# Peptides against a protein of PDB entry 5D63: the designs that were tried, part 161

Target 1, 292 residues: chain A of PDB entry 5D63
Amino acid sequence: SLRRGIYHIENAGVPSAIDLKDGSSSDGTPIVGWQFTPDTINWHQLWLAEPIPNVADTFTLCNLFSGTYMDLYNGSSEAGTAVNGWQGTAFTTNPHQLWTIKKSSDGTSYKIQNYGSKTFVDLVNGDSSDGAKIAGWTGTWDEGNPHQKWYFNRMSVSSAEAQAAIARNPHIHGTYRGYILDGEYLVLPNATFTQIWKDSGLPGSKWREQIYDCDDFAIAMKAAVGKWGADSWKANGFAIFCGVMLGVNKAGDAAHAYNFTLTKDHADIVFFEPQNGGYLNDIGYDSYMAFY

## One batch from the design tools (peptide; made by RFdiffusion4, then SolubleMPNN)

Design b2_p23_4_s2 (from b2_p23_4, 7 letters changed)
Fold by OpenDDE base, seed 1:
Structure b2_p23_4_s2 (fold): chain B 292 residues (1-292), chain A 23 residues (1-23)
Amino acid sequence: as target 1 above (292 residues)
Amino acid sequence: SPEDLFRELMEEFRAAGLEIAKV
């Protein structure tokens, strides 16, 4: 079963992703096929899949950028019916915005079926061009047509997954206490994380005893990431991953506050030093506390 | 043991925050 999360949704046949045209929040904005760049933020191509309680394998799909939802126009079962962005809510009962998402016959890709019409999200003719039509189309779950098969590349982690990644790290002390602030986290590429750091002004900030030292740097980074998230995305129900840790060195003569993020595979954490923008597998401290 | 001492120190730092040995 597909987990709640943020996904980049890529066609199984051609290198195109499901894209909300221009990231527009206007009702009726076309959803189209569009090229994407790996390991970057594909701004108009991220979708929050929210599972509908008590309806098996059924979700709403909220575009992260626009805050609007994937919508089958008039819920029509006619092949070629437009799929658009439209205002909605995460737990709507509108069948135009409810999508049953299950594994295809190949066991790796998914098919996306409209709950009401029972038609499938289709990259029409497998067109790989930017702006290619995505429409509702007749189909079956067992067909092998790649026009209706999609890879769901998960771009987020749950709080539980983040907790597990932290627990696996060798630089976490046995007395560690972690405090989870949110339920789902968009994990940024390091390049984006670094850019936020640069834009925060921290690279030019001066360390000053007590008044602006390690904890101020670490909290300022988290605040910068939070603001970036709020300013960048219109969807709700997720956060941007950026942790703060407090640690002590082995000698016991220094305490430090620092940041951390997740590796690309989401299985591990990597430490981030907000005083210099460095990523480290070992920051030289054992953490006794974190919040994220 | 050194590990016990480290654990005790960690608890002390947790209680005191980062006020004592900030870097």
Scores: peptide ipSAE 0.108, ipTM 0.618, DockQ to the pose 0.142
Fold by OpenDDE base, seed 4:
Structure b2_p23_4_s2 (fold): chain B 292 residues (1-292), chain A 23 residues (1-23)
Amino acid sequence: as target 1 above (292 residues)
Amino acid sequence: SPEDLFRELMEEFRAAGLEIAKV
């Protein structure tokens, strides 16, 4: 089944993603097809899928930017019924906002069925233009119509997945202790991560013995990412991935504090040096502590 | 708690007993 997480949802037929128009939080804001740019933050096109307890394969879909939920207008089963953003809650009982999401017949894409109406999220006419209508439409699970098939590109990791990625890294000290602060993490492209670093003022910060050294830089970076997250997204229930590590060098005579993020495939960590904005596979230290 | 995390972080630094180096 689909895991809880943040997804970029892309049509199987055309290069269009499910987009909340203008990222607006207003009730009734159209959800539309829109072009996207790979390996970037597609601001209005990220959806937090929250699984409903005891209802198989059923989720709410919260737009990360607006904090509103995918909503089938009036829960109507009529073909062409608007799909909009609407206020809601993650564990609502409102069938207008409950979506059964399962694999399509092709085994790779998903179909998104409204729990109440049993109609499917449809990119009307497979229109690839920006602003193309997305609506509820009649269908079946086994149909091959690409208008109703969607790829769920996972943009986040669970704390467990992050923990596993850390554990696989060869630069972890035998005494390593990790502290998990959140449950689900949006993983940023390096370009975005770097931009946050730049905007934080850290590039202009002066290293000073003890008063503003490696730990200050590393914590400042994490704080900057946290603030960026809070300022950028209205949805709750996730964090932005940015770790802090403490490490010891091979000689055992120096310690360092630094950051880390995840690789694009989310399988590995990459170290980030907040003193210079560099990404490294080997920062020269073995980590004995992290929090993220 | 945040206070617990701080204590743990400081304990790790103390336990390491190493100079904090600039890269």
Scores: peptide ipSAE 0.130, ipTM 0.601, DockQ to the pose 0.479
Fold by OpenDDE base, seed 2:
Structure b2_p23_4_s2 (fold): chain B 292 residues (1-292), chain A 23 residues (1-23)
Amino acid sequence: as target 1 above (292 residues)
Amino acid sequence: SPEDLFRELMEEFRAAGLEIAKV
């Protein structure tokens, strides 16, 4: 079953993703097919899937950028019915905004069925052009039509997944204590993470004994990421992943504060040195505390 | 609460002696 999370939703037939046109928050904004760039933030193409309690395999889909929800216009079962962004809530009872999402017959892609109409989200004619119509269309769960099959590429991790990734890392001290601050985290590509670091002013910040040293750099980075998240996205219910760690070296005669993020596959952490913007698999310290 | 989290964080800094031998 599909987990709660943020997804980039890509058509199984053509290299097109589900895009909220212009990222607009206006009711009735078209949801369309649009090109995307792998391993980047595709701003208008990220969707928070929130599972509906006690309704199997059924979700709302909130556009991360606009904060609006995927909506089948008038809940119509007619083929070609527009799918738009529309104001809503994560746990709405409006069947126009409820989507049953299950594996297709190929076992890899998903189909997205409107809960009320029982029609499927369809990239009309498999059109790969930017702005191609996405509509509700008749179909069945077992049909092989790629117009109605979608890959759900998960762009986020749960706090539990993050915790597990940390636990697998060999540079964690036996006395480690982690503090989880949020429930779901958008994981940024390194390029985006680095850009936030650059924009924070940290590259120009001077290390000064005690008054602005490792902990200040690490906290400033986390604050910068947090603010970036708040300023970039209108959806709620998630955070941007950026951890802070405190560590001690093997000799026990030096301590350091640093950041960390997750690898592309979300299975491991990678350390980030906010004093120089470097990514390292081994930062030279074993962490005894983290918060993220 | 946020206050509790902050208190815990500050206690961890203190307890670990991070203010000593920081780089």
Scores: peptide ipSAE 0.141, ipTM 0.590, DockQ to the pose 0.268
Fold by OpenDDE base, seed 3:
Structure b2_p23_4_s2 (fold): chain B 292 residues (1-292), chain A 23 residues (1-23)
Amino acid sequence: as target 1 above (292 residues)
Amino acid sequence: SPEDLFRELMEEFRAAGLEIAKV
């Protein structure tokens, strides 16, 4: 089954993603097909899928940017019914905003069925143009029609997945203690992570003994990422991944505080040095503590 | 609790600063 998480939802037939037009939070804002750029933040095209307790394979889909929810207009079962952004809540009982999401017949893509109408989210005519209509349309789970098949590209990790990635890293001390602060984390591309670092002022910050040293840099980076998240997204129920570690070098004569994020495939961590903005597979320290 | 986590975090920072040179 589809896991709770943040997804970029891409059509299986054409290079088009499910886009909330202009990222508007207004009720009735069209959801449309739109082009996207791989390995970037596609601002209006990220959706938090929240599973509904005790309702199999059923979710709400919250647009990360607007904080509004995917909504089938009037819950109509008519082919061509508009799919829009609309105000809602994660655990709503409104069938206009409840979506059953299951694997398609190809075993890789998903179909998105409205819980009430039993119609499917359809990229009308498979139109790859920006602004192409997305609508509810009649269909079946077994149909191979690519207009109704969607790849769910996972853009986030659970705390458990992050924990597992850390556990696989060879630069973890035997005394390691990890502290999990949130449940689901949007993982940023390095370019975005670096931009946040630049905008924080850290590149111009001076290392000063004790008063502004490694721990200050590392905490400042995490604070900057947190603020960026709060300022950028209207949806709740997730965080932006940015870890802090404390580590000791092999010689045991130096300690360091630094950041870390996840690799593109989310399987491993990569260390980030907030004092110079560098990404490293080996920062020269073994972590005895992390929080993220 | 969040308060306990914060306390433990601060103890780790303190310990690192006291036991090993920070860079």
Scores: peptide ipSAE 0.149, ipTM 0.606, DockQ to the pose 0.279

Design b2_p23_4_s3 (from b2_p23_4, 13 letters changed)
Fold by OpenDDE base, seed 2:
Structure b2_p23_4_s3 (fold): chain B 292 residues (1-292), chain A 23 residues (1-23)
Amino acid sequence: as target 1 above (292 residues)
Amino acid sequence: SPIEELRKAMEELRKAGLEIAKV
């Protein structure tokens, strides 16, 4: 079953993703097929899937950028019915905004069925062009039509998944204490993470003994990421992943504070040094505390 | 709660800074 999370939803037939046109929050904004750039933030193409309690395999899909929800116009079962962004809530009872999402017959892609109409989200004619129509269309779960099959590329991790990634790191020891601040985290590409670091002013910040040293740098980075998240996305219910860690060197005569993020596959952490913007698999310190 | 956990984390930061050299 599909987990709660943020997804980039890509057509199984052509290199097109489900895109909220212009990221507009206006009711009735078309949801369309659009090209995407792998391993980047595709701003209008990220969707928070919120599972509906006690309704199997059924979700709302909130556009991260606009904060609006995927909506089948008038809930119509007619083939070709527009799929749009529309105001809503995560746990709505409006069947126009409820989507049953299950694996297709190929076992890798998903189909997205409107809960009420029982029609499927369809990239009309498999059109790969930017702005191609996405509509509700008749179909069945077993059909192999790639116009109605979608890959769900997970772009976020739960706090539990993050915790597991941390625990797997060979530089994290038994004395480690982690503090989880949120429940779901958008994981940024390193390029985006680095850009936030650059924009924070930290590259020009001067290290000063105690008054502005490692902990200040690390916390400033986390604050910058938090602000970036708040300023960038209108959807709620998630955070941006950026951790702060404390460590002690092997000799026990130096402490350090630093950041960390997750690797592309979300399975491991990578350390980030906010004093120079470097990514390291080994920060050189035994980590004993983190919050994220 | 997240806020309580944050408080504890910040206290650990303070403690670490007081105990050994920071870099």
Scores: peptide ipSAE 0.206, ipTM 0.539, DockQ to the pose 0.279
Fold by OpenDDE base, seed 3:
Structure b2_p23_4_s3 (fold): chain B 292 residues (1-292), chain A 23 residues (1-23)
Amino acid sequence: as target 1 above (292 residues)
Amino acid sequence: SPIEELRKAMEELRKAGLEIAKV
């Protein structure tokens, strides 16, 4: 069963992802196949899958950038029917925007079936070119046609997954208390995280006793990430992962506040020092509190 | 609630700053 989350959706046959053309919020904007760059923010190719309560394996797919939803034009069952971005809501009853997503016969990829028409999202002719047509097409759940099979690469974590990653870290103090602020988090590549840090002005900020010390740096980074998220994405219902953490050194004579994010595989945290922009597996402090 | 959790976290931050030298 596919979990709620943000996904990069890649064709199983060719290196092409489901792309909302130009990230446009206009109704009827084509959804197309497009190349992507691994380990980067593929801006127009991220989709929030929201499960529909009491409808098994059925979701809306909201484009993170545009805030519009994957929509089968007129809900038509005709092969070749356009799949577009269209205004909608996460829990709509409009079958044009409801997608049943289940594992394909290969056990790794998924198929995306329109709830109403029962046709499948199809990369027409398996075309790997930028702008290739994606359409509703006749199919079955068990057929092996790679034009209708998609890998769902999860780009987000739930709060529970983040909590688990933190708990696995050997530098978490026994008295650790974590505070969860959101439910689902887009996890950024380090390059993007660093760029936000640079743009925040923190690289030029001066450490000053009490008035602007470690906690100010750490909170400023958190705020910068939050603002970046708000300014970058039109979809709602998720946050950008950036934690604030407090720790004490082994000697017990110095306390520090710092940030943390998640590793690429989402299994572990990596510490981020907002005073110098460094990533560390060991920040040098035993962490006793975090909020994220 | 997330807001209450944030409040608690900020209070812990304040207390930590009073008890141990911050760097």
Scores: peptide ipSAE 0.198, ipTM 0.540, DockQ to the pose 0.275
Fold by OpenDDE base, seed 4:
Structure b2_p23_4_s3 (fold): chain B 292 residues (1-292), chain A 23 residues (1-23)
Amino acid sequence: as target 1 above (292 residues)
Amino acid sequence: SPIEELRKAMEELRKAGLEIAKV
């Protein structure tokens, strides 16, 4: 079954993603097919899938940027019914905004069925152009039509997944203590992470003994990422991944505080040095504490 | 709670900063 998380949802037939037009929060904003760039944020094309308790394989889909929800207009079962962004809540009972999401017959893509109408999210005519219509359309779970098949590329990790990635790192000290601050984390591309760092003012910050040293840099980076998240996204129920770690060097005579993020495949962590903006697989310290 | 966990984490940072050199 599909897990709670943030997804980039891509058509199985053409290089088009489910896009909330202009990222607008207005009720009735069209959801359309749109091109995307791999390994980038794709701002209007991220969707938080929230599973509905006690309703099998059924979710709301919240646009991360607008904070509005995927909505089948009037819940109509007519082929060609508009799919739009509309105000809602994560655990709504409105069947216009409830989507049953299960694997398609090919075992890799998903189909997205409206809970009420039983029609499927359809990239009409498989149109790959920007702004192509996405609509509810008749179909079956077994149909092979790529217009109704979607890849769900997960862009986030749960706190448990992050914890597991940390635990796999060979530089984690045996007495490591982790503190989880949130439940689900959007994982940023390094380019975006770096840009936040640049915009934070940290590149121009001066290291000063005690008054502004490693922990200040590391916390400032986390604060910058947090602010970036708050300023960038209207959806709730997730955080932006940026950890703070504390480590001790091999000699045992120096402590350091630094940041970390996750690798592209979300399987490992990579250390980030906020004092110089560098990414390292080995920060040079045995990490014994983190919060993220 | 997450807030409590954060408090604990910050305390650990403080402790470490007092015990050995920071870089």
Scores: peptide ipSAE 0.204, ipTM 0.533, DockQ to the pose 0.264
Fold by OpenDDE base, seed 1:
Structure b2_p23_4_s3 (fold): chain B 292 residues (1-292), chain A 23 residues (1-23)
Amino acid sequence: as target 1 above (292 residues)
Amino acid sequence: SPIEELRKAMEELRKAGLEIAKV
């Protein structure tokens, strides 16, 4: 079963992703196939899948950038019906915006079926060109047509998954306490994380005893990431992953505050030093507290 | 240190079962 989360949705046949054209929030904005760049933020191609309670395998799909929802025009069952962005809510009862998402016959990709029409999201003719039509189309769950098969690349983690990653780290203090602030986190590529750090002004900030020391740097980084998130995305119901940790060195005579993010596979954390922008597997401190 | 004091404060809140609404 597909988990709640943010996904980059890629066609199984050609290197094309489901893209909201121009990231526009206007009702009726076309959803199209578009090329993507791995390990980058594909701004118009991220979708928050929200599972509908008590309706098996059924979701709304909210475009992260626009805050609008994947919508089958008029809920029509006709092949070639437009799939667009449209205003909606996460737990809508509008069948035009409800999508049953289950594994395809190949066991790795998914098919996306409109709940009402029972047609499938189709990259028409498997067209790999930018702006290619995506439409509702007749099909069956067991067919192998790659035009209707999609890989769901998970771009976020739940709070539980983040907690598990932290717990696996060998530099966590025995009395560690973690405080979870949100439920789902978009995980940024390091390049994006670093750019936020640069744009924050922290690279030029001066360390000053107590008045602007390690905790100020670490919190400033988290604040910068938070602001970046708020300014970048119109969808709600998720956060941007950026943790703050407190640690003590082995000698027990120095305390430090720093940041952390997740590795690409989301299985581990990597420490980030906001005073110099460095990523480290070992920050040199035993972490005893975090909030994220 | 202030950092340690923060840790202790957070732990005390946890132990007390105090919930802080995220608003």
Scores: peptide ipSAE 0.027, ipTM 0.508, DockQ to the pose 0.064

Design b2_p23_4_s4 (from b2_p23_4, 11 letters changed)
Fold by OpenDDE base, seed 1:
Structure b2_p23_4_s4 (fold): chain B 292 residues (1-292), chain A 23 residues (1-23)
Amino acid sequence: as target 1 above (292 residues)
Amino acid sequence: SPIDELRAAMEAMRAAGLTIAKR
């Protein structure tokens, strides 16, 4: 079954993603096919899938940028019915905004069925052009039509997944304790993470004994990421991943505070030095505490 | 709760800062 999380949703037939046009929060904003760039933030193309309790394989899909939800216009079962962004809530009972998402017959892609109409999200005619129509269309779960098959590329991690990634890292002290602050985290590409760091002013900040040293840098970075998240996205129910660690060196006579994020495959962590913007697999310290 | 975890983390940070030189 599909896990709760943030997804980039790509058509199985052509290099097109499900895009909320202009990222607009207006009711009735068209959802369209649009090109995307791998390993970047595709701003209008990220969707938070929230599973509906006690309804098998059924979700709402919230656009991260607009905070609006995927909505089948009037819940109509007619082929060609518009799929739009519309105001809603994560646990709505409105069948226009409830989507059953299950594996297609190929075992890798998903199909997205409207709960009420039983029609499927369809990239009309498999059109790969920017702005191509996405609509509700008749179909079946076992059909091989790529117009109705979608890859769900996970762009987030749960707190449990983050915890597991940390646990796999060799630079964790025996006394380590982690503190989880949120439930689901959008994982940023390093380029975006670095840009936030640059924009924070930290590159120009002066290290000063006690008054502005490693912990200040590390916390400032986390604060910058938090602010970036709040300023960038209208959806709720997720955070932007940026961890803070405290570590001790092998000799046990020096400590450091630093940041960390997740690798592209979400399986491991990578350390980030907020004093210089460097990414390291080994920062020279073993972490005894983290919060993220 | 997350906020409780944060408070605990902050306390741990404070305690650590008293015992080990920071960089």
Scores: peptide ipSAE 0.097, ipTM 0.550, DockQ to the pose 0.249
Fold by OpenDDE base, seed 4:
Structure b2_p23_4_s4 (fold): chain B 292 residues (1-292), chain A 23 residues (1-23)
Amino acid sequence: as target 1 above (292 residues)
Amino acid sequence: SPIDELRAAMEAMRAAGLTIAKR
């Protein structure tokens, strides 16, 4: 079953993703097919899938950028019915915004069925052009039509997944204690993470003994990421992944505060030095405390 | 709170005679 999370949703037939046009929060904004750039933030193409309690395989899909929800216009079962962004809530009872998402017959892609109409999200004619129509269309769960098959590329991790990634890292001290601050985290590409670091002013910040040293840099980076998240996305119910660690070196004669993020495959953590913007697999310290 | 824990951790480092390293 599909897990709660943030997804980039890509058509199984052509290199097109489900895109909220212009990221607009206006009711009735078209959802369209649009090209995407792999391994980047595709701003208008990220969707938070929130599972509906006690309704099997059923979700709302919130556009991360606009904070609006995928909505089948008037809940119509007519083929060609528009799919738009519309205001809503994560646990709505509005069947126009409830989507049953299950694996297709190929076992890799998903189909997205409107809960009420029982029609499927369809990239009309498999059109790969930017702005191509996405609509509700008749179909079945078992047919192989790629117009209605979608890959759900996970862009986020749960707190449990993050915890697991930390736990298997070799640079964790035996006294380690972690503190989870949120439930779901958008994981940024390093390029985006670095850009936030640059924009924060930290590259120009002067290290000063005690008054602005490692802990200040590390906290400032986390604050910058938090602000970036708040300023960039209108959806709620997730955070941007950026951890803070406190560590001690092997000799036990030095301590450090630093950041960390997750690798591309979300399986491991990578350390980030906010004093110079470097990414390291080994920062030279073993973490005894983290919060993220 | 996380802030309290951070403070406590920093104090523990000082008590242990650890230095805060610049890299």
Scores: peptide ipSAE 0.089, ipTM 0.645, DockQ to the pose 0.815
Fold by OpenDDE base, seed 2:
Structure b2_p23_4_s4 (fold): chain B 292 residues (1-292), chain A 23 residues (1-23)
Amino acid sequence: as target 1 above (292 residues)
Amino acid sequence: SPIDELRAAMEAMRAAGLTIAKR
């Protein structure tokens, strides 16, 4: 079963992702195939999958950038029916915006079936060009047609997954208490995380005793990421992952405040020093408190 | 230090069963 989360959705046959053209919020904006760059934020190609309660394997798909939803035009079952962005809500009853997403016959990719029409999201002719048509098309769950098979690459973590990643890290103090602030987190590539840090002005900030020291740097980074999230995305129901930790050294005679994010595979955390922009597996402190 | 004071405050909050609320 597909988990709630943010996904980059890539065609199984060609290196093309499901893209909302120009990230436009206008009703009827084409959803198209488009090239992507691995390990980057593909701005118009991120989709929040929200599971529908009591309807097995069925979701709405909200474009993260535009805040609009994947919509089969008029819910038509005709092959070639346009798939567009359209205004909606996460828990809509509109079958034009309800998608049953299940594993294909190959056991690794998914097929995306419109709940009402029973047609499938299809990269028409497997066209790998930018702007290639994506449409509803007739098909079956067991068919091997790569035009209708999609890899769902998870770009987010749940709060529980983040909690688990922290829990297995060796640099956690016995008195550790974590505070979860949100339910789902977009995990940024380090390059993006670093760019936010640079844009925040922190690289030029002067350390000053108590008035602007480690806690100020760490909180400023958290605030910068939060603002970046709010300014960048129109969808709701998720946050941007950026944690704050307080730690104590082994000797117990020094404390530090710092940030952390998740590794690429989302299985572990990596520490981030907001005073110099460094990523570290060991920052020299054991965390007794975190919020994220 | 301020960090130590914050630690103490957070521990006190935890002991009292207080958590961060969303608003």
Scores: peptide ipSAE 0.021, ipTM 0.551, DockQ to the pose 0.060
Fold by OpenDDE base, seed 5:
Structure b2_p23_4_s4 (fold): chain B 292 residues (1-292), chain A 23 residues (1-23)
Amino acid sequence: as target 1 above (292 residues)
Amino acid sequence: SPIDELRAAMEAMRAAGLTIAKR
């Protein structure tokens, strides 16, 4: 079963992703196939899948950038019916915006079926060109047609997954207490995380005893990431991952405040030093408190 | 709530008179 989360949705046949054209919030904006760059933020190609309570395997798909929803035009069952962005809500009853998402016959990719029409999201003719048509099309769950098979690359973690990643880290103090602030987190590539750090002004900030020291740097980074999230995305119901930790050294005579993010595979955390922008597997402290 | 939990943690540290040797 597909979990709630943010996904990059890639065609199983060609290197094309589901893209909301120009990231526009206008009703009727075409959803198209478009190329993507791995390990980057593909701005118009991220979708928040929200599961519908008590309706098995059924979701709304909200474009992260525009805040609009994947919508089958007029809910038509005709092959070639346009799939567009349209205003909506996460828990809508509009069958034009309800999608049943289940594993395909290959066990790796998914198919996306409109709840009402029972047609499938289709990359028409498997066209790999930018702007290629995505439409509702007739099909079956067991059919092997790659035009209707999609990989769901998860770009976010739940709070539980983040908690588990922290728990696996060897640099956590026995007295550790973590505080979860949100439910779902977009995990940024390090390059994006670093760029936010640079844009925050922290690289030029002067360390000053007590008045602007480690905790100020760490909290400023957290605030910068939060603001970046609010300014960048129109969808709601998720946060941007950036943690703050307080740690003590092995000798117990020094403490530090620092940041952390998740590794590319989301299985582990990596420490980030906001005073110099460095990523470290061992920052020299064991965390006794975190919030994220 | 998450904010209540964070507040509780901060207050607990304050009440205990905890300080850190920071860098």
Scores: peptide ipSAE 0.097, ipTM 0.558, DockQ to the pose 0.240

